# Peptides against a protein of PDB entry 3JWR, part 322

Target 1, 323 residues: chain A of PDB entry 3JWR
Amino acid sequence: TRELQSLAAAVVPSAQTLKITDFSFSDFELSDLETALCTIRMFTDLNLVQNFQMKHEVLCRWILSVKKNYRKNVAYHNWRHAFNTAQCMFAALKAGKIQNKLTDLEILALLIAALSHDLDHRGVNNSYIQRSEHPLAQLYCHSIMEHHHFDQCLMILNSPGNQILSGLSIEEYKTTLKIIKQAILATDLALYIKRRGEFFELIRKNQFNLEDPHQKELFLAMLMTACDLSAITKPWPIQQRIAELVATEFFDQGDRERKELNIEPTDLMNREKKNKIPSMQVGFIDAICLQLYEALTHVSEDCFPLLDGCRKNRQKWQALAEQ
Target 2, 298 residues: chain A of PDB entry 3JWR as posed
Amino acid sequence: TRELQSLAAAVVPSAQTLKITDFSFSDFELSDLETALCTIRMFTDLNLVQNFQMKHEVLCRWILSVKKNYRKNVAYHNWRHAFNTAQCMFAALKAGKIQNKLTDLEILALLIAALSHDLDHRGVNNSYIQRSEHPLAQLYCHSIMEHHHFDQCLMILNSPGNQILSGLSIEEYKTTLKIIKQAILATDLALYIKRRGEFFELIRKNQFNLEDPHQKELFLAMLMTACDLSAITKPWPIQQRIAELVATEFWEQGDQVGFIDFVCTQLYEALTHVSEDCFPLLDGCRKNRQKWQALAEQ

## One batch from the design tools (peptide; made by RFdiffusion4, then SolubleMPNN)

Design b2_p25_6_s4 (from b2_p25_6, 16 letters changed)
Fold by OpenDDE base, seed 3:
Structure b2_p25_6_s4 (fold): chain B 323 residues (1-323), chain A 25 residues (1-25)
Amino acid sequence: as target 1 above (323 residues)
Amino acid sequence: DEAREEAERERLEELEREWLTSMYS
């Protein structure tokens, strides 16, 4: 395709030029091509292209395929969300110095997972899928969409001309897919809630050890969530804009719940309760985000900008909630 | 103070339940 030719022939700017190592990164001004270039840079600077012998054209095709398999009519859970998740992962790995704590396979898996974690997202949560009796709800009891996202990820990875993992041994491939699956499934916030207590306790007791395979898996899950939710850490103007996208998608779901399911939406998904957004954001930050970024910062102090951003945005949302 | 920490944990658990209910009910 012309798009592939353009991408494959393009000079990829440095990570510094692209500012993709910055926790404050914004994609708002970037074209789709530029987001793809950023993604190439992430793979390159993490040494994934070299270490796993990725062909440039195959990587380009894969990126475009991943991008294509996000829906454009979804307000938030689209390519830009996946891209921002991956960028946060990249920043956490580089600027946050987490790269030094992980294997190349883990890094590869995390980056692929970050880009893929919401593939074919329909702009509705697992509860809606379940309540709508969607066919996917018959296949999976829990983490319905996350299983679907992984299936989509696997489909793309195995598609002709998209096999970025072809340079891996069979064992490396299996390991990578395992980690990808775990990482994508970890983005189910219900699973995060279930598992985070163990992580926080390990940190609190200073017993956290990445050499333990179970703790490693737990950390990767927490890191995925931290990147997935990283919009909450962004500079306030960026945070506000993203929060509007999230709200739009949630309200769209709420509208569908009313129309299609004859269900009254929860406050979070009720467009008539827009005035509650600030207080809900404060609640979200307190309930979900703060402890995660605190714990992540304990693992790597260089991740502090995420925590700081989260705290600052909490203050901003709190101020709005008090108006 | 341990009591304060416990109270904060309880508060967070409540907020979590409220948020999760709103998100996933």
Scores: peptide ipSAE 0.027, ipTM 0.614, DockQ to the pose 0.059
Fold by OpenDDE base, seed 5:
Order: structure tokens, then C-alpha cells, then sequence
Structure b2_p25_6_s4 (fold): chain B 323 residues (1-323), chain A 25 residues (1-25)
């Protein structure tokens, strides 16, 4: 395609030029082509292209395929969300110095997972899928959409001309897919809530050890969630704009719940209760976000900008809630 | 202060339940 030719022929700017090592990064000003260039740079600077012998054209095609399999009519869970998740992962690995704590296969898996974790998202949550008796709800009992996202990821990875993992041994390939699956499934917030207590306790007791395979898996899950939720850490103008996108998508679901399911939506998904957004954001930060970024910062102090951003945005939302 | 830590934990658990109910009910 013309898009592939353009991407494959383009000079990829440095990570410094693209600012993709910054936790404060925003994609709002970037074209789709520039987001793809950023993605190439992430793979290159993490030494994934060299270490796993990726062909440039194949990587370009894969990136474009991933992007194409996000829906354009979804307000928040689109390519830009996946791209921002991957960028946060890259920043955490580089600027946050987590790269040195992980294997090349783990890094490869996390980056692929971050880009792929919401593939074919429909702008509705698992509860809606279940209540609407969607065919996907018949295939999976829990983490319905996350299983679907992984299936889409696997489909793309195995598609002709998209096989970025062809340079891996059979064992490396199996390991990588296992980690990708675990990482994508970890983005189910219900699973996060179930598992986070173990992680926080290990941190609190100073018993956290990345050499333990179980603790490694747990850490990768927490890291994925931290990147997936990283919009809450962004500078206030960016955070506000992203929060509006999230609200739009939630309100769209609420409207569908009324129309299609004949139920009254919860406050979070009720457009008539927009005035509650600030207080709900404070609650979200307190319940879900703060402890995660505190724990992550404990593992690597260089991740502090994520925690600091989260705290600053909590203050901003609290101020709005008091008006 | 153990009492403060316990109170904060209880508050977080309540917020968690409220948030989960809102997202997944």
C-alpha cells in the first residue's frame, strides 16, 4: 500500500526528537504516520529489531496492521490509546530504567502487548458485552474483551507479511506469546484489583524479588496496568482532554444501555451526571491509581514522574469537585 | 500510626467497591 511504502521509506527520527522517552508525552499533535514512526523507534531503541532480526518492511506492515485493527468510531479505546500505552511502556523501560530489570523477550512481549492490548475494542466494557449476550460472552467467562484482544493480536502476528517474530526460536516464540497473553489479560481492571494486594504487600514487606518467576509475572501485570492507566499521570491539560474522551465513550455506552438493554446507567456512564466527573476522578485515583504508582516508584525511583503526575491531577480534580 | 493506616485501608476498600460496582454492574 501507499501507506506502507511511505512508512518503510521514511527516515525514523531519534527518540529525543520524538520525545517518546518523556512521561509527559502527548500524541495530540502527531499524525498517524508519526505515531507509526514513533513505534518503529521504540522497537529499534529497545534493540528488538537487531536482537530478533526483524525485517524493516515486516515491522512496518505489522504496525500498520495493528493500527488498522483499532476502530475509528470509538472515542477513547482506539489506536491512540494503544500507542500512548506503548509510549508509556517505552518511557518506563528507558527513563524509568526498568529495561535493565527485564529480559529481551519480556521487553518484546510487553511492547507488543501494549500496542495490541485493546485490539478491536468496541467502546463498551465487559459488563455490557456480558449483559447484551454478545457472542464473545459465550466464548469466555471472564476478561471477555481481553481474550478477544489477544486473539486479534495472535491473528495479526500470524498473518502473511506481519510475522515480526519469525526470527525467534520455537521456545522463544512460545515464551513471548505466553507473556503477551498474560500482559493483555492483566489490563482487565478486575484482574488488577484481584492481584494488586499481593504486589503491594511484597513491596511493603521489602520481599519483592524479580528473580522469582511468580513475582516477575506479577510485576509485568502491574506494569501493564500502570501504562494502560497512564493518562491519569499526564500534565493537566492533557489529562483533562483524555478524561473527556473517556467520558464520551462511557456516556455512549450509557446511552446504549438505556436504548438496547432498557437499564439506567451508572453515574459514571450517565451523561446527565457530568457534574460528578471531578469527584469520580478523585475516587478513581484514590481507589485504583495512587497505590500502583507508589509501588512502581518503589521498584524504580525513576518512575516518580508518573506518581507525581497522578498526585497533581488528583489535586486538580479535587479542586473542581469542590466548586 | 496503625489506626490511621487501618482507616485509610478501609476508605480505599470502600472506594474500590464503589468504583467496581460502577464499572462492572
Amino acid sequence: as target 1 above (323 residues)
Amino acid sequence: DEAREEAERERLEELEREWLTSMYS
Scores: peptide ipSAE 0.026, ipTM 0.621, DockQ to the pose 0.058
Fold by OpenDDE base, seed 2:
Structure b2_p25_6_s4 (fold): chain B 323 residues (1-323), chain A 25 residues (1-25)
Amino acid sequence: as target 1 above (323 residues)
Amino acid sequence: DEAREEAERERLEELEREWLTSMYS
């Protein structure tokens, strides 16, 4: 395609020029082409292209395929969300110095997972899919969308001309797919809530050990969640704008819940309760975010900007909630 | 101090339950 030709022929700017190592990064001013260029730079600077012998054209095609398989009519869970998740992963690996704690296969899997973790998202949560008796709800009982996202990821990876993993051995390929699946499934917040206690306890007791395979898996899951939620850590103007996108998508679901399911939506998804957004954001930060970024910062102190950003935004939301 | 810490823990657990319900129930 013309788009592929343009991307493949384009000069890829440095990570410094693109500012993709910054935790404060914003994609708002970037074109779709520029987001693809940033993604190429992430693969290159993490040595994934070299170490796994990726062909440039294949990588470009894969990136465009991933982007194409996000829906354009979804306010938040779209390509830009996936891209920002991957950028946070890149920043955590580089600026946060987590790269030195992981294998190349783990890094490869995490980056693919971050970009792919919400593929074909429909703008509704697992609860809606379950309650609407969607066909996907017949295939999976739990983490319905996350299983679907992984299926979409696998489909793309196996599509002609998109096989960025073709340079891997059979064992490396199997390992990578396993980690990708685990990482995508980890983005189900229900699973995060279920598992995070074990992680926090290990950190608190100074028993955390990345050489333990179970603890490694747990850490990768927590890291994925930290990147998935990273909008809450961004500078206030960015955070506020993203919060509006989230609210838009949630309100759209709430409207559909009334119309299609004949139920009253929760406050989070109720358009009439938009005045509660500040207090709900404070609750979200306290219940879900703070402990995660504290624990991550304990593993790597260079991830402190994520924690600091989260704390600052809590203060901003709290001030709005008090008005 | 222990009572305050316990109360805060209970508050956070309640917030967790509320968010879990809102997102997945």
Scores: peptide ipSAE 0.027, ipTM 0.620, DockQ to the pose 0.077
Fold by OpenDDE base, seed 4:
Structure b2_p25_6_s4 (fold): chain B 323 residues (1-323), chain A 25 residues (1-25)
Amino acid sequence: as target 1 above (323 residues)
Amino acid sequence: DEAREEAERERLEELEREWLTSMYS
């Protein structure tokens, strides 16, 4: 395609130029092409292209395929969300110094997972999918959409001309897919809530050890969540803009719940309760976010900007909630 | 100190329940 030709022929700017190592990164001003260029740079600078012998054209095609399989009519869970998740992963690996704690296969898997974790997202949560009796709800009893996201990821990875993993051995391929699956499934917040206590306790007791395979897997799950939720850590103007996108999508779901399911939406999904967004954001930060970024910062102090951003945004939301 | 930590844990659990109800009901 013309798009592929354009991307494949383009000069890829440095990570410094693209600012993709910054935790404060924003994609708002970037074109789709520029987001793809950023993604190429992430693969390159993480040594994934070299170490796994990726062909440039294949990588370009894969990126475009992933982007294409996000829906444009979804306000938040679109390509830009996936891209920002991957950028946060890249920043955590580079600026946050987590790269040195992981294997190349783990890094490869995490980056692919971050980009793929919400593939074909429909702008509704698992509860809606279940209540609407969608066919996917018949295939999976829990983490419905996350299973679907992984299926989409696998489909793309195996599609002709998109096989960025073709340079891997069979064992490396299997390992990578396992980690990708675990990472994507870990983005179900219900699973995060279920598992985070173990992670926090290990940190609190100073017993956390990445040499333990179970703890490694747990850490990768927590890292994925930290990147998935990283919008809450962004500078306030960026945070506000993203929060608006989230609210838009949630309200769209609420509207559909009223229309299609004849159900009154929860406050989070209720357009009529927009004034509660600030207080709900404070609650979200306290209940879900703060402890995660505290724990992550304990693992790597260079991840502090995520925690600091989260704390600052809590203050901003609290101030709005008090008005 | 222990009492303060316990109170904070209880507060967080309450917030978690409230948020989960909003997200998954």
Scores: peptide ipSAE 0.027, ipTM 0.616, DockQ to the pose 0.057

Design b2_p25_7_s1 (from b2_p25_7, 17 letters changed)
Fold by OpenDDE base, seed 5:
Structure b2_p25_7_s1 (fold): chain B 323 residues (1-323), chain A 25 residues (1-25)
Amino acid sequence: as target 1 above (323 residues)
Amino acid sequence: MEEEAKELAQIEDELEELLRKAYFE
């Protein structure tokens, strides 16, 4: 395609030029082509292209395929969300110095997972999928959408001309897929809630050890969630705009719940209660976000900008909630 | 798998309840 030709022939700017190492990064001003270029740079600067012998054209095609498999009619869970998740992962690995704590296969898996973690998202949560008796709810017992996202990821990775993992040994390939699956599944917030206590306790007791395979897996899960939720850490103007996108998608679901399921939506998804967004954001930060970024900062102090951003935005939302 | 699914569903319900109480009550 012309798009592939354009991408494959383009000079990829440096990470510095693209500012993709910054935790404060915003994609709002970027074209789709520029987001793809950023993605190439992430793979290159993490040495993934070289270490796993990726063909440039194959990588370009894969990126475009991933982007294409996000829906454009979804307000928040679209390509831009996946891209921002991957960018935060890249920033955490580079600026946050987490790269030095992980293997190349883990880094490869995390980046692929970040880009793929919401593939074919429909703008509704697992509860909606279950209540609507969607066919996917019959395939998976829990984390319905996350299983679907992984299936989509696997489909793309195995598609002709998209096989960015073809340079891996069979064992490396299996390991990578395992980590990708675990990472994507970890983005189910219910799983995060289930597992985070173990992580926080290890940190609190100063018993956290990445050399332990179980703790490594746990850390990768927490890191994925930290990147997935990283919108809450962004500079206030960016955070506020993203929060509006999230609210839009939630309200769209609420509208569908009324129309399609004949049920009253939860307050979080009720458009009539939009004036409660500031207080909801404060509650979300307190219940979900703060401890995660505190723990992550404990693992790597260079991740502090995420925690600092989260704290600053809590203050901003609290001020609005008091009006 | 079934037990885990039930546990996760419960966590989801508890999370929704927590958010509702925190945000609107």
Scores: peptide ipSAE 0.089, ipTM 0.773, DockQ to the pose 0.509; fails the geometry check
Fold by OpenDDE base, seed 3:
Parts: C-alpha cells; structure tokens; sequence
Structure b2_p25_7_s1 (fold): chain B 323 residues (1-323), chain A 25 residues (1-25)
C-alpha cells in the first residue's frame, strides 16, 4: 500500500525528537504516520529490531495492521489509546529504568501487548458483552474482551507479511506469546483488583523479588495496568481531554444499555451524571491508581513522574468537584 | 473456570460500585 511504502521509506526521528521517553508525552498533535514512526522508534531503541532480527518492512506492516484493527468509531479505546499505552511502557522502560529489570523477551512481549491490548475494542465493557449475550460471552468465562484482544493480536502476528516474531526460536516464540497473553489479560481491571493486593503486600514487606517467576509475572501485570491507566498521570490539559474521551465512550455505552438492553446505566455511564465526572475521577484515582503508582515508584524511583502526575491530577479533579 | 468467572464478575460489579460511591461523595 501507499501508506506502507511511505512509512517504510520514512526516516525515523530519534526518541528525543519524538519525545517518546517523556512521561508527559501527548499524541494529540501527531498524525497517524507520526504515531507509526514513534512505534518503530520504540522497537528500535529497545533493541527489539536487532535482537530478534525484525525486517523493517514487516514491522511497518505489522504496526499498520495493528492500527487498522482498532475501530475509528470508538471514542477512547482506539489506536491512540493503544499507542499511548505503548508510549508509557516505553517511557517506563527507558526513563523509568525498568528495562534493566526485564529480559528482552519480556520487553518484546510487553510492547506488543501494549499496542495490541485493546484490538477491535467495541467501546463496551465485559459486563455489557455478558448482558447482551454476545457470542464472545459464550467462548470465554471471564475477561471476555481481553481474550478477544489477544485473539486479534495472534491473528495479526500470524498474518502474511506481519510476522514480526519470525526471527524467534520456537521456545522464544512460545514464551513471548505466553507473556503477551498474560499482559493483555492483565488489562482487565477486575484481574488487577484481584491480584494487586499480593503485589502491594510484597512491596510493603520489602519482599518483592523479580527473580521469582511468579512475582515477575505479577509485576508485568501491574506494569501493564500502570501503562493502560497512564492517562491519569498526564499533564492536566492532556488528562482533561482524555477524561472527556473516556466519559464519551462510557456515556455511549450507557445510551446503548438503555436502548439495546432496556436497563438503566450505572452512574459512571449515565450521561445525565456528567457533572459528577470530577468526583468520579477522584474516586478512581483513590481506589485504583494511587497505590499502583506508589508501588511502581517503589520498584523504580525513576517512575515517580507517574505518581506525581496522578497526585497532581487528583488535586485538580478535587478542586473541580468542590465547585 | 466458572468459579473464577463468577468471582471476576463480582469484582467488576464491586469495582463499578466503588467508583460510583467515590464519584458521588
């Protein structure tokens, strides 16, 4: 395609030029081509292209395929969300110095997972999928959408001309897919809630050890969630804009719940409760985000900007909630 | 698998409720 030719021939700017190492990064002003260039830079600077002998054209095609398999009519869970998740992962690995704590396969898996974790997202949560009796709800007992996202990820990875993992051994490939699956599934917030207590307790007791395979897997899950939720850490203008996108998608679901399921939506998805967004954001930060970024910062102090951003945004949302 | 599914569904519901309460305090 012309798009592939343009991307493959383009000079990829440095990570510094693209500012993709910054936790404060925003994609708002970036074209789709620029987001793809950023993604190439992430793979390159993490040494993934070299270490796993990725062909440039194949990587370009894969990126474009991933982007294409996000829906444009979904307000938040689209390519830009996946891209921002991956950028946060990149920043956490580089600026946050988490790269030094992980294997190349883990890094590869995390980056692929971050980009792929919401593939073909339909703008509705697992509860909606279950209540709507969607065919996917018959295939998977839990984390329905996350299983679907992984299936889409696997489909793309195995598609002709998109096989960025072709340079891996069979064992490396199996390991990578295992980690990708785990990482994508970890973005189910219910799984995060279920598992976070163990992580926080290990941190609290100073017993956290990445050399333990179980704790490693737990950490990768927490890191994925931290990147997935990283919008809450962004500078205030960026945070506000993203919060509006999230609210839009939730309200769209609520509207569909009323129309398609004949049910009253929860307050979170009720358009009539828009004035409660600030207080909801405070609650979200307190219930979900703060402790995660505190724990992550404990693992790597260089991740502090995420925690600091989260705290600052809490203050901003609280101020709005008090008006 | 079914037990895990029920547990996760419950956690999701509890999470939504938690977020709702936090939002409306």
Amino acid sequence: as target 1 above (323 residues)
Amino acid sequence: MEEEAKELAQIEDELEELLRKAYFE
Scores: peptide ipSAE 0.091, ipTM 0.773, DockQ to the pose 0.482; fails the geometry check
Fold by OpenDDE base, seed 2:
Structure b2_p25_7_s1 (fold): chain B 323 residues (1-323), chain A 25 residues (1-25)
Amino acid sequence: as target 1 above (323 residues)
Amino acid sequence: MEEEAKELAQIEDELEELLRKAYFE
């Protein structure tokens, strides 16, 4: 396609020029082409292109395929969300120094997972999928959408001309796919809630050890969640705009719940309760986000900007809630 | 339904309730 030709022929700017190492990064001013260029730079600067012998054209095609398989009519869970998740992962790996703690296969898997973790998202949560008796709810007992996202990821990776993993051995390939699946599934917030206590306790007791395979898996899951939720850490103007996108998508679900399921939506999904967004954000930060970024900062102090951003935004939301 | 699936469904409900309560605190 012309799009592929344009991307493949384009000069890829440095990470410094693109500012993709910054935790304060914003994609708002970027074109779709620029987001693809940023993604190429992430793979290159993490040495993934070199270490796994990726062909440039294949990588370009894969990126465009991933982007194409996000829906444009979904307010938040679209390509830009996936791209921002991947950018936060890149920043955590580079600026946050997490790269030094992981293998190349783990880094490869995390970056692919971050870009792919919400593929074909429909703008509704797992609860809606279950209650609507969607066909996907017949395939999986839990984490329905996350399983679907992984299935979409696997489909793309195996599509002709998109096989960015073709340079891997069979064992490396199996390992990578396993980590990708675990990482995508970890973005189910229910799984995060289930597992986070173990992670926090290990940190609290100073027993956390990345050499333990189970603890490594746990850490990768927590890191994925930290990147997935990273909008909460962004500078206030960026945070506000993203919060509006999230609210829009939730209200769209609530509207569908009324229309299609004939149920009253929860407060989170209820457009009539939009005035509670500030207090809701404070509650979300306190219940979900703060402890995670605190624990991540204990693993790597260079991730502090994420924690600091989260704390600052809590203050901003609290101030709005008090008006 | 697997026991894990039941547990996760419960956690999802609890999470929604937790977030809802935060609106009034």
Scores: peptide ipSAE 0.055, ipTM 0.759, DockQ to the pose 0.461
Fold by OpenDDE base, seed 4:
Structure b2_p25_7_s1 (fold): chain B 323 residues (1-323), chain A 25 residues (1-25)
Amino acid sequence: as target 1 above (323 residues)
Amino acid sequence: MEEEAKELAQIEDELEELLRKAYFE
C-alpha cells in the first residue's frame, strides 16, 4: 500500500528527537505516520529488530496492521491510547531503567502487548459486553475484551507479511506469546485489583525478587497496568485532555446503556454527572493509581516521574473538586 | 460461571461502588 511504502522509505528519527524516552511525552501533535515512526524507533532502540532479526518492511506492515485494527470512532481506546501505552513502556524500560531487569523476550512481549492490548476495542467495558449479550460474552466468562484483544493480536502476528516473530525459535515464540497473553489479560483492572495486594506486600516486606518466576510474572502485570494507566501521570494539560477523551467514551457508553439496555448508568458513565469528574479522578487516583506507582518506584527509583505526575494531578483534581 | 469469574465480577462491582462513594459522601 501507499502507506506502507511511505513508512518503509521514511527516515526514522532518533529517540531523542522524538522525545519518546520522556515520561511527559505527548502524541497530540504527532501524525499517524510519526506515531508509526516512533514505534519503529522503540523496537530498534530496545534492540528487538537486531536481536530477533526483524525485517524492516515486515515490522512496518505489522505496525500499520495493528494501527488499522483500532477503531477510529472510539474516543479513547484507539490507536493513540495503545501508542501512548507503548511509549510509557518504552520510557519505563529506558529512562526508568527497567530494561536491565528483564530479558529480551520479556521486553519484546511487553512492547507488542502494549501496542496490542486494546485491539478492536469497541468503546465499552466488559460489563456492557456481558449485559448486551454480545457474542464475545459467550466465549469468555471474564476479561472478555482482553481475551479478544489477545486473539486479535495473535491473528495479526500470524498474518502473511506481518510475522515480526519469524526470527524466533519455537521455544522463544511460545514464551513470547505466553507473556503477551498474560500482559494483555493483566490490563483487566479487576485482575489488577485481585493481584496487586501480593505485589505491594512483597515490596513492603522487602521480599520482592525478580529472579522468582512468579514474582517476575506479577511484576510484568503491574508494569503493564502502570503503562496502561499512565495518562494519570502526564503533565496537567495533557492529563486534562486525555480525561476529556475518557469521559467522552464513558458517557457514550452510558448513553448506550440507557438506550439499548434500559439501564441507568453509573456516575462514571453518566453524562449528567460531568461535574463529578474531578472528585471521581481523585478517587481513582487514591484507590487505583498511587500505590501502584509507589511500588513501581520502589522497584526502580528512576520511575519516580510517574509517581510525581500522579501526585501532582491528584492535587489538581482535588482543587477542582473543592470548587 | 467459574469461581474466578464470580470473584472478578464482585471486584468490579466493589470498585464501582468505591469510586462512587469515596468523595461523594
Scores: peptide ipSAE 0.071, ipTM 0.769, DockQ to the pose 0.437

